# Ledger of designs, part 135: peptides against a protein of PDB entry 3H8D

Target 1, 122 residues: chain A of PDB entry 3H8D
Amino acid sequence: DMKRQQRFFRIPFIRPADQYKDPQNKKKGWWYAHFDGPWIARQMELHPDKPPILLVAGKDDMEMCELNLEETGLTRKRGAEILPRQFEEIWERCGGIQYLQSAIESRQARPTYATAMLQNLL

## One batch from the design tools (peptide; made by RFdiffusion4, then SolubleMPNN)

Design b2_p21_5_s3 (from b2_p21_5, 11 letters changed)
Fold by OpenDDE base, seed 3:
Structure b2_p21_5_s3 (fold): chain B 122 residues (1-122), chain C 122 residues (1-122), chain A 21 residues (1-21)
Amino acid sequence: as target 1 above (122 residues)
Amino acid sequence: as target 1 above (122 residues)
Amino acid sequence: SEERLKEAKERNQYILDLVAE
């Protein structure tokens, strides 16, 4: 439903293995989430030493955050919320359009704001 | 159309009369805009010495920004873009819901994302 | 795979722990 609030979040992280290394050896990753109302629609992870991870609702439910938006605490984390374009720019660069399209075509994707927007773009 | 990107902006301003005063005497105002795709849907102004100004497309076209989003340069102004909720929170506090509703009822409002959202809420 | 799922759950939990800080 287009009426639901679309909210986007980003959390930087340092891998546990790098936690106690010197700053120059602490490789930073980035965790991203798109919530379509209370439920996650897309998740994305950037890692310093492996390919990006792209996840979409329906297809990747078991690998995605299982908490609803309220339960995550993301709305209460200062600096976590980002603009839609801040998510979409990275999503596009990482091949997210193709990934979501394939999930739709294979009938694995659960309908979300993201699937609706993509279908209108193609 | 729900497909159009909804973008929100905020610009602080100091009244010309206060421009050369000491910092503690510079009263700051705030200018807000909601763009539904390329065109402004809502405008809002907070002033230190008068009531807030609320403006909606169709009704208040002559008093609102006449430039399309690209022409405003807002997308290129660092720190100008804000989250939807940062706009809506102020809009609600200033009576924006009632103002837009009245504009719809009087048939003065041009259809926008904002009018559609309000009609779904009521 | 089972290993992939385990790793994903661990990552998600770690992120949520960071959010809680």
Scores: peptide ipSAE 0.382, ipTM 0.612, DockQ to the pose 0.916
Fold by OpenDDE base, seed 5:
Structure b2_p21_5_s3 (fold): chain B 122 residues (1-122), chain C 122 residues (1-122), chain A 21 residues (1-21)
Amino acid sequence: as target 1 above (122 residues)
Amino acid sequence: as target 1 above (122 residues)
Amino acid sequence: SEERLKEAKERNQYILDLVAE
């Protein structure tokens, strides 16, 4: 049901290996999530020195956040929630459209708001 | 060095296949870890419908948590840390003593607080 | 791969711990 609330979140992180380095040697990564109602639809990770990670529901379930939205605590974390376009802009830049399209075509994607929007876009 | 602080943690997980089921159909698993100082010594997983997974340092390194304790964030996760006996009770019930003993006898276990305690027990 | 899955689970746990701070 596309009536479900679409919510987007972003969390900065320092890689475990960099946690104890001098500040100038700490490179920041970014974790992103799109929740279609209570369930995650897309996940994305920006890293300082490796390719972005793109994940979509159905295909990448085992690699994605396993908690529903309320369980994550994201809605209670100040500054974590972002606007839809703040997610989509990065998603598109990372090749997310092609990634999700491929998952749909291979019949691996679970239907979500994201798959519906893509199928309307194309 | 047996002076290292022994710390134990437990976090729940829901199987990927159950994430989108009705609440009554979501079966909870449990992930357990014993850290001997910064390094993991034992790991254990309880599943709703398959045998427990037991893992010991040295033997099962590739299947265990690869992050040191501080890197995991477990010390900062509210409700994750448990008492030693809360770990050991489940460990013993799952056959952990025999599993670790076998790993020691086969020369696969890395020396830890856990191996030292077992070698004192037997 | 099993290794990739392990790494993903550890990353997710790390992120959720940051959320809890």
Scores: peptide ipSAE 0.360, ipTM 0.637, DockQ to the pose 0.674
Fold by OpenDDE base, seed 2:
Structure b2_p21_5_s3 (fold): chain B 122 residues (1-122), chain C 122 residues (1-122), chain A 21 residues (1-21)
Amino acid sequence: as target 1 above (122 residues)
Amino acid sequence: as target 1 above (122 residues)
Amino acid sequence: SEERLKEAKERNQYILDLVAE
């Protein structure tokens, strides 16, 4: 549904294991979320010491944020909201197109703005 | 075409008449642009001393920026690019929905992402 | 796996806690 707002967010984080280390030893990760209206459509995590994590609605629901957009507080966190391209550029580099395509083809993906856009692109 | 990137920009301007006044006497306006791919789809101007100006592709081409997106240099201007909602919120407050709708109904509007979204909304 | 799911839930909660700060 094109009526729903597409909103994207990014949060830097320090891993719990590094939380009490010296600043120089704190490796920063990045958490990304795409919300299609009130519900999450894609989630992505960049880690300093392991491959990126890619998650798509329908397939990975149990591993994704379960709160609706308003409940997360993301819209109220200054600097958390990012431009669509700031999400998509990282998503593409991490293999997100192939990941989401495979989820669609295996009938694991829930229809979202993301699945619709990919179907328009391919 | 949903394949085209929708990008939004905002830049402040000082009126020529205020250009040489003291900083406190310089009334700031705001120029907004929506680009549907390489071409402008909507333009909006906020003024301190007159009503907002709303412009839509097809109807107002002669009064809108004629440069393509890359030619404007907006993508290279730090802080110029804004979130879609940052444009839409002002557009809505200024009566942009009604303005664009009227342009569509009178067959003056060029089909753009903006016209398509409005048709999905109404 | 159960461990993977547990770790994911912990990460999500941690992120939401950061958002609340």
Scores: peptide ipSAE 0.383, ipTM 0.623, DockQ to the pose 0.885
Fold by OpenDDE base, seed 4:
Structure b2_p21_5_s3 (fold): chain B 122 residues (1-122), chain C 122 residues (1-122), chain A 21 residues (1-21)
Amino acid sequence: as target 1 above (122 residues)
Amino acid sequence: as target 1 above (122 residues)
Amino acid sequence: SEERLKEAKERNQYILDLVAE
């Protein structure tokens, strides 16, 4: 149902290996999630020392957050929720459109709001 | 140092394949960890559809959690920490004693609180 | 790979713990 609420979240993190380093050596990563209703549709990670990680439902289920939206606690975390454009801007910059498109073409992507929107764009 | 704090944790997981199934078809697995001080000593996984997985430090390092205790966030996860007996009861039922014993005899197990206790029991 | 899967699971758990803080 495309009437599902689309919600986006962002969590900064310091890599476990950097937790006890001096501040200048604690490079922040960023974790992003797109929930299409109760279920995650896309996940994205910005790392300071490696390429971004892009994940889409269906294809990357095993690597993605396995909790439904309510179970994650994201809705209760102050400052975690972001605007759709704040997610999409990063997603696009990281090659997310191409990544999702490839997943659709290979029949790996589960239908989500994201797959539907991409297909409308193409 | 046997003065290291022994801490035990348990978190449920739903198999990726079951995430979108109805509740009755979302069979929970259970992930267990024993930390001997900052480092993991034993890990265990209960699966609804396959035999339990048992892991011991030294032998199974590559399959076990790679983060130290603080890095895992387990100490900050409400309801994650369990009593020693809650871990040991499952460990014993799953054949953990025999598994660890075999790892010791084959010189694969790294010395931990668990190896020491087993050797005291035998 | 199995290693990537393991790393991903650990990262996700780490993030969820941060959310719980």
Scores: peptide ipSAE 0.362, ipTM 0.634, DockQ to the pose 0.669

Design b2_p21_5_s4 (from b2_p21_5, 12 letters changed)
Fold by OpenDDE base, seed 5:
Structure b2_p21_5_s4 (fold): chain B 122 residues (1-122), chain C 122 residues (1-122), chain A 21 residues (1-21)
Amino acid sequence: as target 1 above (122 residues)
Amino acid sequence: as target 1 above (122 residues)
Amino acid sequence: SAERLAEAKERNQYILELVAE
């Protein structure tokens, strides 16, 4: 389990509604994903005009990327892969620790590397 | 054990003998390090004019960085940290798998994340 | 060899100096 490769990705995006606006009016969001082996463990979305969206496996499966890592093409997109800390720093700032902890305590979280790391931290 | 953070770093270096030469005559090498938690697991040096140097914990301790990760300052040097694959790609190209495998078989390698991953791969 | 170890130590020290920059 713990030997599964942990990989993190970040993709900037412009909201579809802003696609045809002038560049100055295209507000950029950021999509983050943590894959625990082939399966997504955490997803995070930073929006310019609304609160961060935090998603964890088990609890938020229906809202998270449903493709396995290979299917996503993330590994083939230059510049998409980021360091673990580049994900974790934002995750922590957005309250991700509390969010995941709550999901664990409510038995909604699927066991992942993320849940295991949190258990080590606490 | 497997829950220890795996972190990889790359630092360019110019040979001391070339320090005062014109830029075009400064041959650049690359120093790579893999830290398994606080301790170095693998070290790799790419030289412009000699074969790669591959080093693994246990076998090559005397030639490897003796500082723990925090002591190195690598985590604080902008641009030093690299993705796992950025290390592994070079490691594989340089024959690192065979090197580590031989160290394991000779019982010279200290158990690390790297040795564990190799055991998974084989 | 002792020489190789000395060279390695020197390289490591040099790298650490670069890291500290």
Scores: peptide ipSAE 0.052, ipTM 0.561, DockQ to the pose 0.928
Fold by OpenDDE base, seed 2:
Structure b2_p21_5_s4 (fold): chain B 122 residues (1-122), chain C 122 residues (1-122), chain A 21 residues (1-21)
Amino acid sequence: as target 1 above (122 residues)
Amino acid sequence: as target 1 above (122 residues)
Amino acid sequence: SAERLAEAKERNQYILELVAE
């Protein structure tokens, strides 16, 4: 149901390996999630020293957050929720459109709001 | 280094809850950012139905933009960059001086151009 | 790979721990 609420979240993180280094040596990463209703549709991770990780439901389920939205606590964490465009802008820059398209073409993507929007775009 | 270029940006946003409403029911907010060189120093958000949000580096890192200036794409977004006074005027009206001062006094504020200027002012 | 999966699960768990703070 495309009437499900689309919600987006972003969490900065310091890699566990850098956790106890001097502040200057803590390289910050960014974790992004798109929830289509209660379930994650897309996940994206920015890392300081490697390419972005793009994940889409159906294809990458094992690598994505497995908790439903309420279970994550994301809606209750101050500053975690972001605007759709704050996600989409980064998603697009990271090649997310092409990644999701490939997942659809390979029949790996689970139908979500994201797949529907992409199919509307193309 | 206070020789870093100070750049300011403003973008409108529609609340996620209003995203798919009729245009008449989309309440516009405003997102402001001050970048001290490549990194954000201050962030400010105007909302239609709640008090302004003021954020300063060091204190509010988790709630502020985590991307460096180049990563944001703000410098490439038409109409996003604003003049310093266009930021400062709103910042002052929203109580930003007092907010930043409190962050300095609590030793939460990371040294930035903004903290330096405030210390010069007082 | 199993390693990649393990790393992903670790990252997700870490993020959720951050959310819980």
Scores: peptide ipSAE 0.361, ipTM 0.516, DockQ to the pose 0.797
Fold by OpenDDE base, seed 4:
Structure b2_p21_5_s4 (fold): chain B 122 residues (1-122), chain C 122 residues (1-122), chain A 21 residues (1-21)
Amino acid sequence: as target 1 above (122 residues)
Amino acid sequence: as target 1 above (122 residues)
Amino acid sequence: SAERLAEAKERNQYILELVAE
């Protein structure tokens, strides 16, 4: 239930196709994840050259991280863990509230901390 | 045991960095999976600009599909399922036999249909 | 689509590789 620990992570990445390029041409993307206990609740990807990707558990399970939190190694990666607000600020800016709301309304969303919080917000 | 159904799947992907490019510049990769019953036994990725990635259960669990077969939705994805030989041909060409053999010898491989077949072959 | 799924799998795997570094 809501007693589960909420943990947030961010990983910068250089697109595979840009790895060989000069630093000035290596545009950085950002991978974000929200874990509700051991399982991912939300995933978000910022790309330098395309719209953000927003993913929510239940709806987008097949496109999201399949590993539980411990398996990802995120908790052991220095600098990967971020504060809740560091995730939420970007999530909100990218339209995540509407995205999750739509998933709830369409009965696509799996119940998570994120769905619960949004349902409380509305 | 070996009574488990062996099922093979392939899905194409375009590199994220190429998604915005013209079709001629969207180099296609391929993701392959072999499921031994509900669980993945082997995974293989073909990329247009780097060596193939070969993964075997036990050794590479953290880098492989974590979902059981039903959870992947692959069985419901039109055109995703392929014949055993369509997987094996590429697997062999990419050095999969040696890769799996080494994993067995080093005691890294989890017993699967694939390990059993290889051990029978040798 | 199959394409989107494959792309997502690639991205996730790449991220996990970065995490492991």
Scores: peptide ipSAE 0.354, ipTM 0.664, DockQ to the pose 0.662; fails the geometry check
Fold by OpenDDE base, seed 3:
Structure b2_p21_5_s4 (fold): chain B 122 residues (1-122), chain C 122 residues (1-122), chain A 21 residues (1-21)
Amino acid sequence: as target 1 above (122 residues)
Amino acid sequence: as target 1 above (122 residues)
Amino acid sequence: SAERLAEAKERNQYILELVAE
């Protein structure tokens, strides 16, 4: 149902190896999630020293957050929620459009708001 | 420091291709980890349809868990923690002794509880 | 791989712990 609320979240993290280093030596990663209603539709991770990780529902379920939105506590974490464009801008830069498209074409992607929007775009 | 607590964990995984199959058609893999204090020392994976994967700290860092033990949440997952022998039995069957020995000889292995024990064994 | 899967689960758990802080 396209009436489901689309909500986006971002959490910064420090790599364990850098956890006790001086601030200037702590390189941040970024964890992103798109929830289509209660369930995750897309996940994305920016790392300081490796390629971005892109994950889409259906194809990558086992690598994605297993909890529903309310169970995660993300909605209660101040500063975690972001605007759709703040997610999509990074998603596009990381090649997310092509990744999701490929997942759709291979029949691996579960239908979500994200798949619907992409299908409208193309 | 040999006073560091040695803790071992095992978690099952289902192959993505089997994710939505009937239970009888879901072949389990097994992920194993040995933590020497807060940091991983050895990792091992059993797969239903390919050879086991063996990984040791220093040599295989980029392929191993980068989180410290507390960050993994493994200590809080019921049923994840196993006895040392439950890890070592599989490690030996998979050729782990020879693998770690080779890593030591090539000066690739980071010193851990595992390397110390092996050096005492040989 | 199972390794990547396990790492992903660990990362997700770590993130959830950060959320709980």
Scores: peptide ipSAE 0.349, ipTM 0.656, DockQ to the pose 0.666; fails the geometry check

Design b2_p21_6_s1 (from b2_p21_6, 13 letters changed)
Fold by OpenDDE base, seed 4:
Structure b2_p21_6_s1 (fold): chain B 122 residues (1-122), chain C 122 residues (1-122), chain A 21 residues (1-21)
Amino acid sequence: as target 1 above (122 residues)
Amino acid sequence: as target 1 above (122 residues)
Amino acid sequence: DELAERRAFWEETVARILAEA
């Protein structure tokens, strides 16, 4: 169950509206993903001009990547994979602990490695 | 009264901002409608980058389709009509039961087939 | 099929993001 491999990824993205603008007008964001085995457990998006977006499995499934890990190609993208702490540091700064906690308490969060770890901490 | 034909529809939509972008930059959403006879009873919108939108007659009239069923042309659009369960499955996943229930309890929901069915279930 | 459409959306979305990286 919690023996699934935890893997974390980060990739930059440019907003679609900025796709064809001059380089100086392209504002780079960051897309983060935590995969608990084959399935995404947490997703996070950092934007240059709006608040971070935090998403947790169960609660935000319709906004999160529905591809399994292998389908994403992230494991084959050089530089995409990051260390757990590299994800968690940003997650914590963005209020992710509170966000996930609220999702657990409201019974909206699907059980994942992330929910288990948080419940162990509380 | 509740002998009106219940019909359900789903159509994809592209955000206005993405309308003229290259295909790779178009993010597809889904528009759902439940018509209780000629009038819409429930509306639902799935978006790729924000939470689902749930709407019920009486409460959300100003945000819902104001055309009657025939005016929409949905009955003449190939592939638009769906089975009741195809609507209800998504509705339930999005918390539609609770949303409608709250609208009934607050006296905001207009009586429809949907309200009647829910009240029979509770 | 809704599931197929959603899947296609994410395939395209992820592919785009990966290409931009």
Scores: peptide ipSAE 0.220, ipTM 0.532, DockQ to the pose 0.046
Fold by OpenDDE base, seed 1:
Structure b2_p21_6_s1 (fold): chain B 122 residues (1-122), chain C 122 residues (1-122), chain A 21 residues (1-21)
Amino acid sequence: as target 1 above (122 residues)
Amino acid sequence: as target 1 above (122 residues)
Amino acid sequence: DELAERRAFWEETVARILAEA
């Protein structure tokens, strides 16, 4: 079996209420995605005015990106791809390890590279 | 005491993953807001790929628009303002009545025009 | 697939709203 490629992306998003304001008044959030092969494994959103959102495959499918990696166009967007550590550092700071662990223990998480790595870490 | 003006708005939003795609491939969601005077009373989001989000003042303050009405610029955005019924119809279809009622009963909702009207309705 | 059906429903709903706007 071929190992799936792990790829990470970050893109800005603008809050709906700010979308039509002058640029200096648009507070940017950040949308993060971890794709395990073609399929999303983790999603994370940093907002300037609300708590971070952490999402893991299986548990949060309905709230996560519905597109496979190629469909997103992220691989073709300049500046979107980030290093694994750039994702992981933010993930950890936001409590992602605990979030994913809880999802695994409750049997809500779909097995992914992320679940496997966490189980190897602990 | 002066009665506060009730105003309603709707603006589209684009999913982060779609933000840099060609327009025809950008699936739009809709951001709705009910402002009770200068302050938001209810917020609602329709998404193409996840369940609707309902938010009420007091309970969901950290997830709702942080700006007062004038700061949003919505009153100056062409096509943003909608009729009360246009908001209410979607609100009802999304289960907003039950959501707000629950928030009132749990004492999570901040008193607004919306809470008052619901209590008059029931 | 319930998820797919749900997504389709909301896509249709959004499309309708868009058409009315």
Scores: peptide ipSAE 0.100, ipTM 0.520, DockQ to the pose 0.058
Fold by OpenDDE base, seed 2:
Structure b2_p21_6_s1 (fold): chain B 122 residues (1-122), chain C 122 residues (1-122), chain A 21 residues (1-21)
Amino acid sequence: as target 1 above (122 residues)
Amino acid sequence: as target 1 above (122 residues)
Amino acid sequence: DELAERRAFWEETVARILAEA
């Protein structure tokens, strides 16, 4: 049986405007990624000053990371990889289940591990 | 007559995934800002993989730089400041005139040098 | 090349994020 490894990552994101500020004045956001094998299945961005951004493969391809997992270097960055639940907890709190469900219903979502899990849940 | 200095800036932003890659493998986006005096009037983001993001004061405050010009440190960053036309050329190509016009028509735009210039143009 | 631009963006974005981490 061919199975793909599910890997999750989180890295801090600092707004370009804050890039040159002193560390205390940089407002930290977070960039999350779920890779289903080599390709991203879900992406999430938490910002201090705007609503979370939720993105799912198929629907939001143009806004999602186009690099394969190895190209990102995330696997080599200490502290970048997170546990599945660390991603899912935030995803759920941000309305990710509903978001992905809507993408499935509208036939916008590309089939991924995430779509399969959701369809098993519901 | 009280006049505000118009200053324009551009800095690169690199995708988080490319941050740790060799320079040749980093895909560069660009962050642009127009400051009307101390406060941002327009912001623009060029991305290699998604449509440009255009932002205007009043309408898009939550997505724009919240720092005043001095707080950004942009005036002290070598190579960050650009000529007005270097901003405007990109702004125009990205549909900025239409975007700002729509913001004015919908009463979303905060009055700035940019709104004044557009209203003089049309 | 639109694809190249997108790739470059993400490479830079991810790289930047990684650098800040």
Scores: peptide ipSAE 0.236, ipTM 0.598, DockQ to the pose 0.052; fails the geometry check
Fold by OpenDDE base, seed 3:
Structure b2_p21_6_s1 (fold): chain B 122 residues (1-122), chain C 122 residues (1-122), chain A 21 residues (1-21)
Amino acid sequence: as target 1 above (122 residues)
Amino acid sequence: as target 1 above (122 residues)
Amino acid sequence: DELAERRAFWEETVARILAEA
């Protein structure tokens, strides 16, 4: 259970409208994922032109990556994996604690490492 | 004012070259934009895994494309421009009329060609 | 097939993102 490996990833993405522009005119967004073992627990997206997107397992399954960790290829992508704190810093700044807490209180969040850690903190 | 050129665009979220599945097993996301002159009036996003997103100027500025029409490069993107009705058909099916009307009633919608046309209809 | 569509979307999305990185 809580012995599952917690792994975090960050990769850039380009907006649809910028896909065919010159490289210097492509504004990068950032796609973040927290995997609790093989399955995603939290997803976060930073965009250059809109508010960040926070997603938590259970509540937001339909909007989150449905591939397991192995299927994503993230573990094989050089430079994709990040430290836990590199994820958490952004998560916290984006209001992730409150978002996850609300999902827990409404019984929408699926139990994950993230929910357990938050419930220990509060 | 209302002499501004109304132009509509549609582009996929995923580039054709990045699709590796059989054609029958592929589903694209679609990004739609209505430009009232140089500035976006409505934005719409179709996703294969979540409900459509409808956005209107004034209310949803922070979530919409911040680039003017020229900056997007859409006018130079082969196959991106669509007919007005091609946009409106999807807009209507997704509940866009009700969404825009509510934004007008709450005084959140910025006046655009779209708001004017809707107010003429109702 | 909604499941197939969702899977295809994410496979393509991740592939695109990985290619851009």
Scores: peptide ipSAE 0.218, ipTM 0.542, DockQ to the pose 0.054

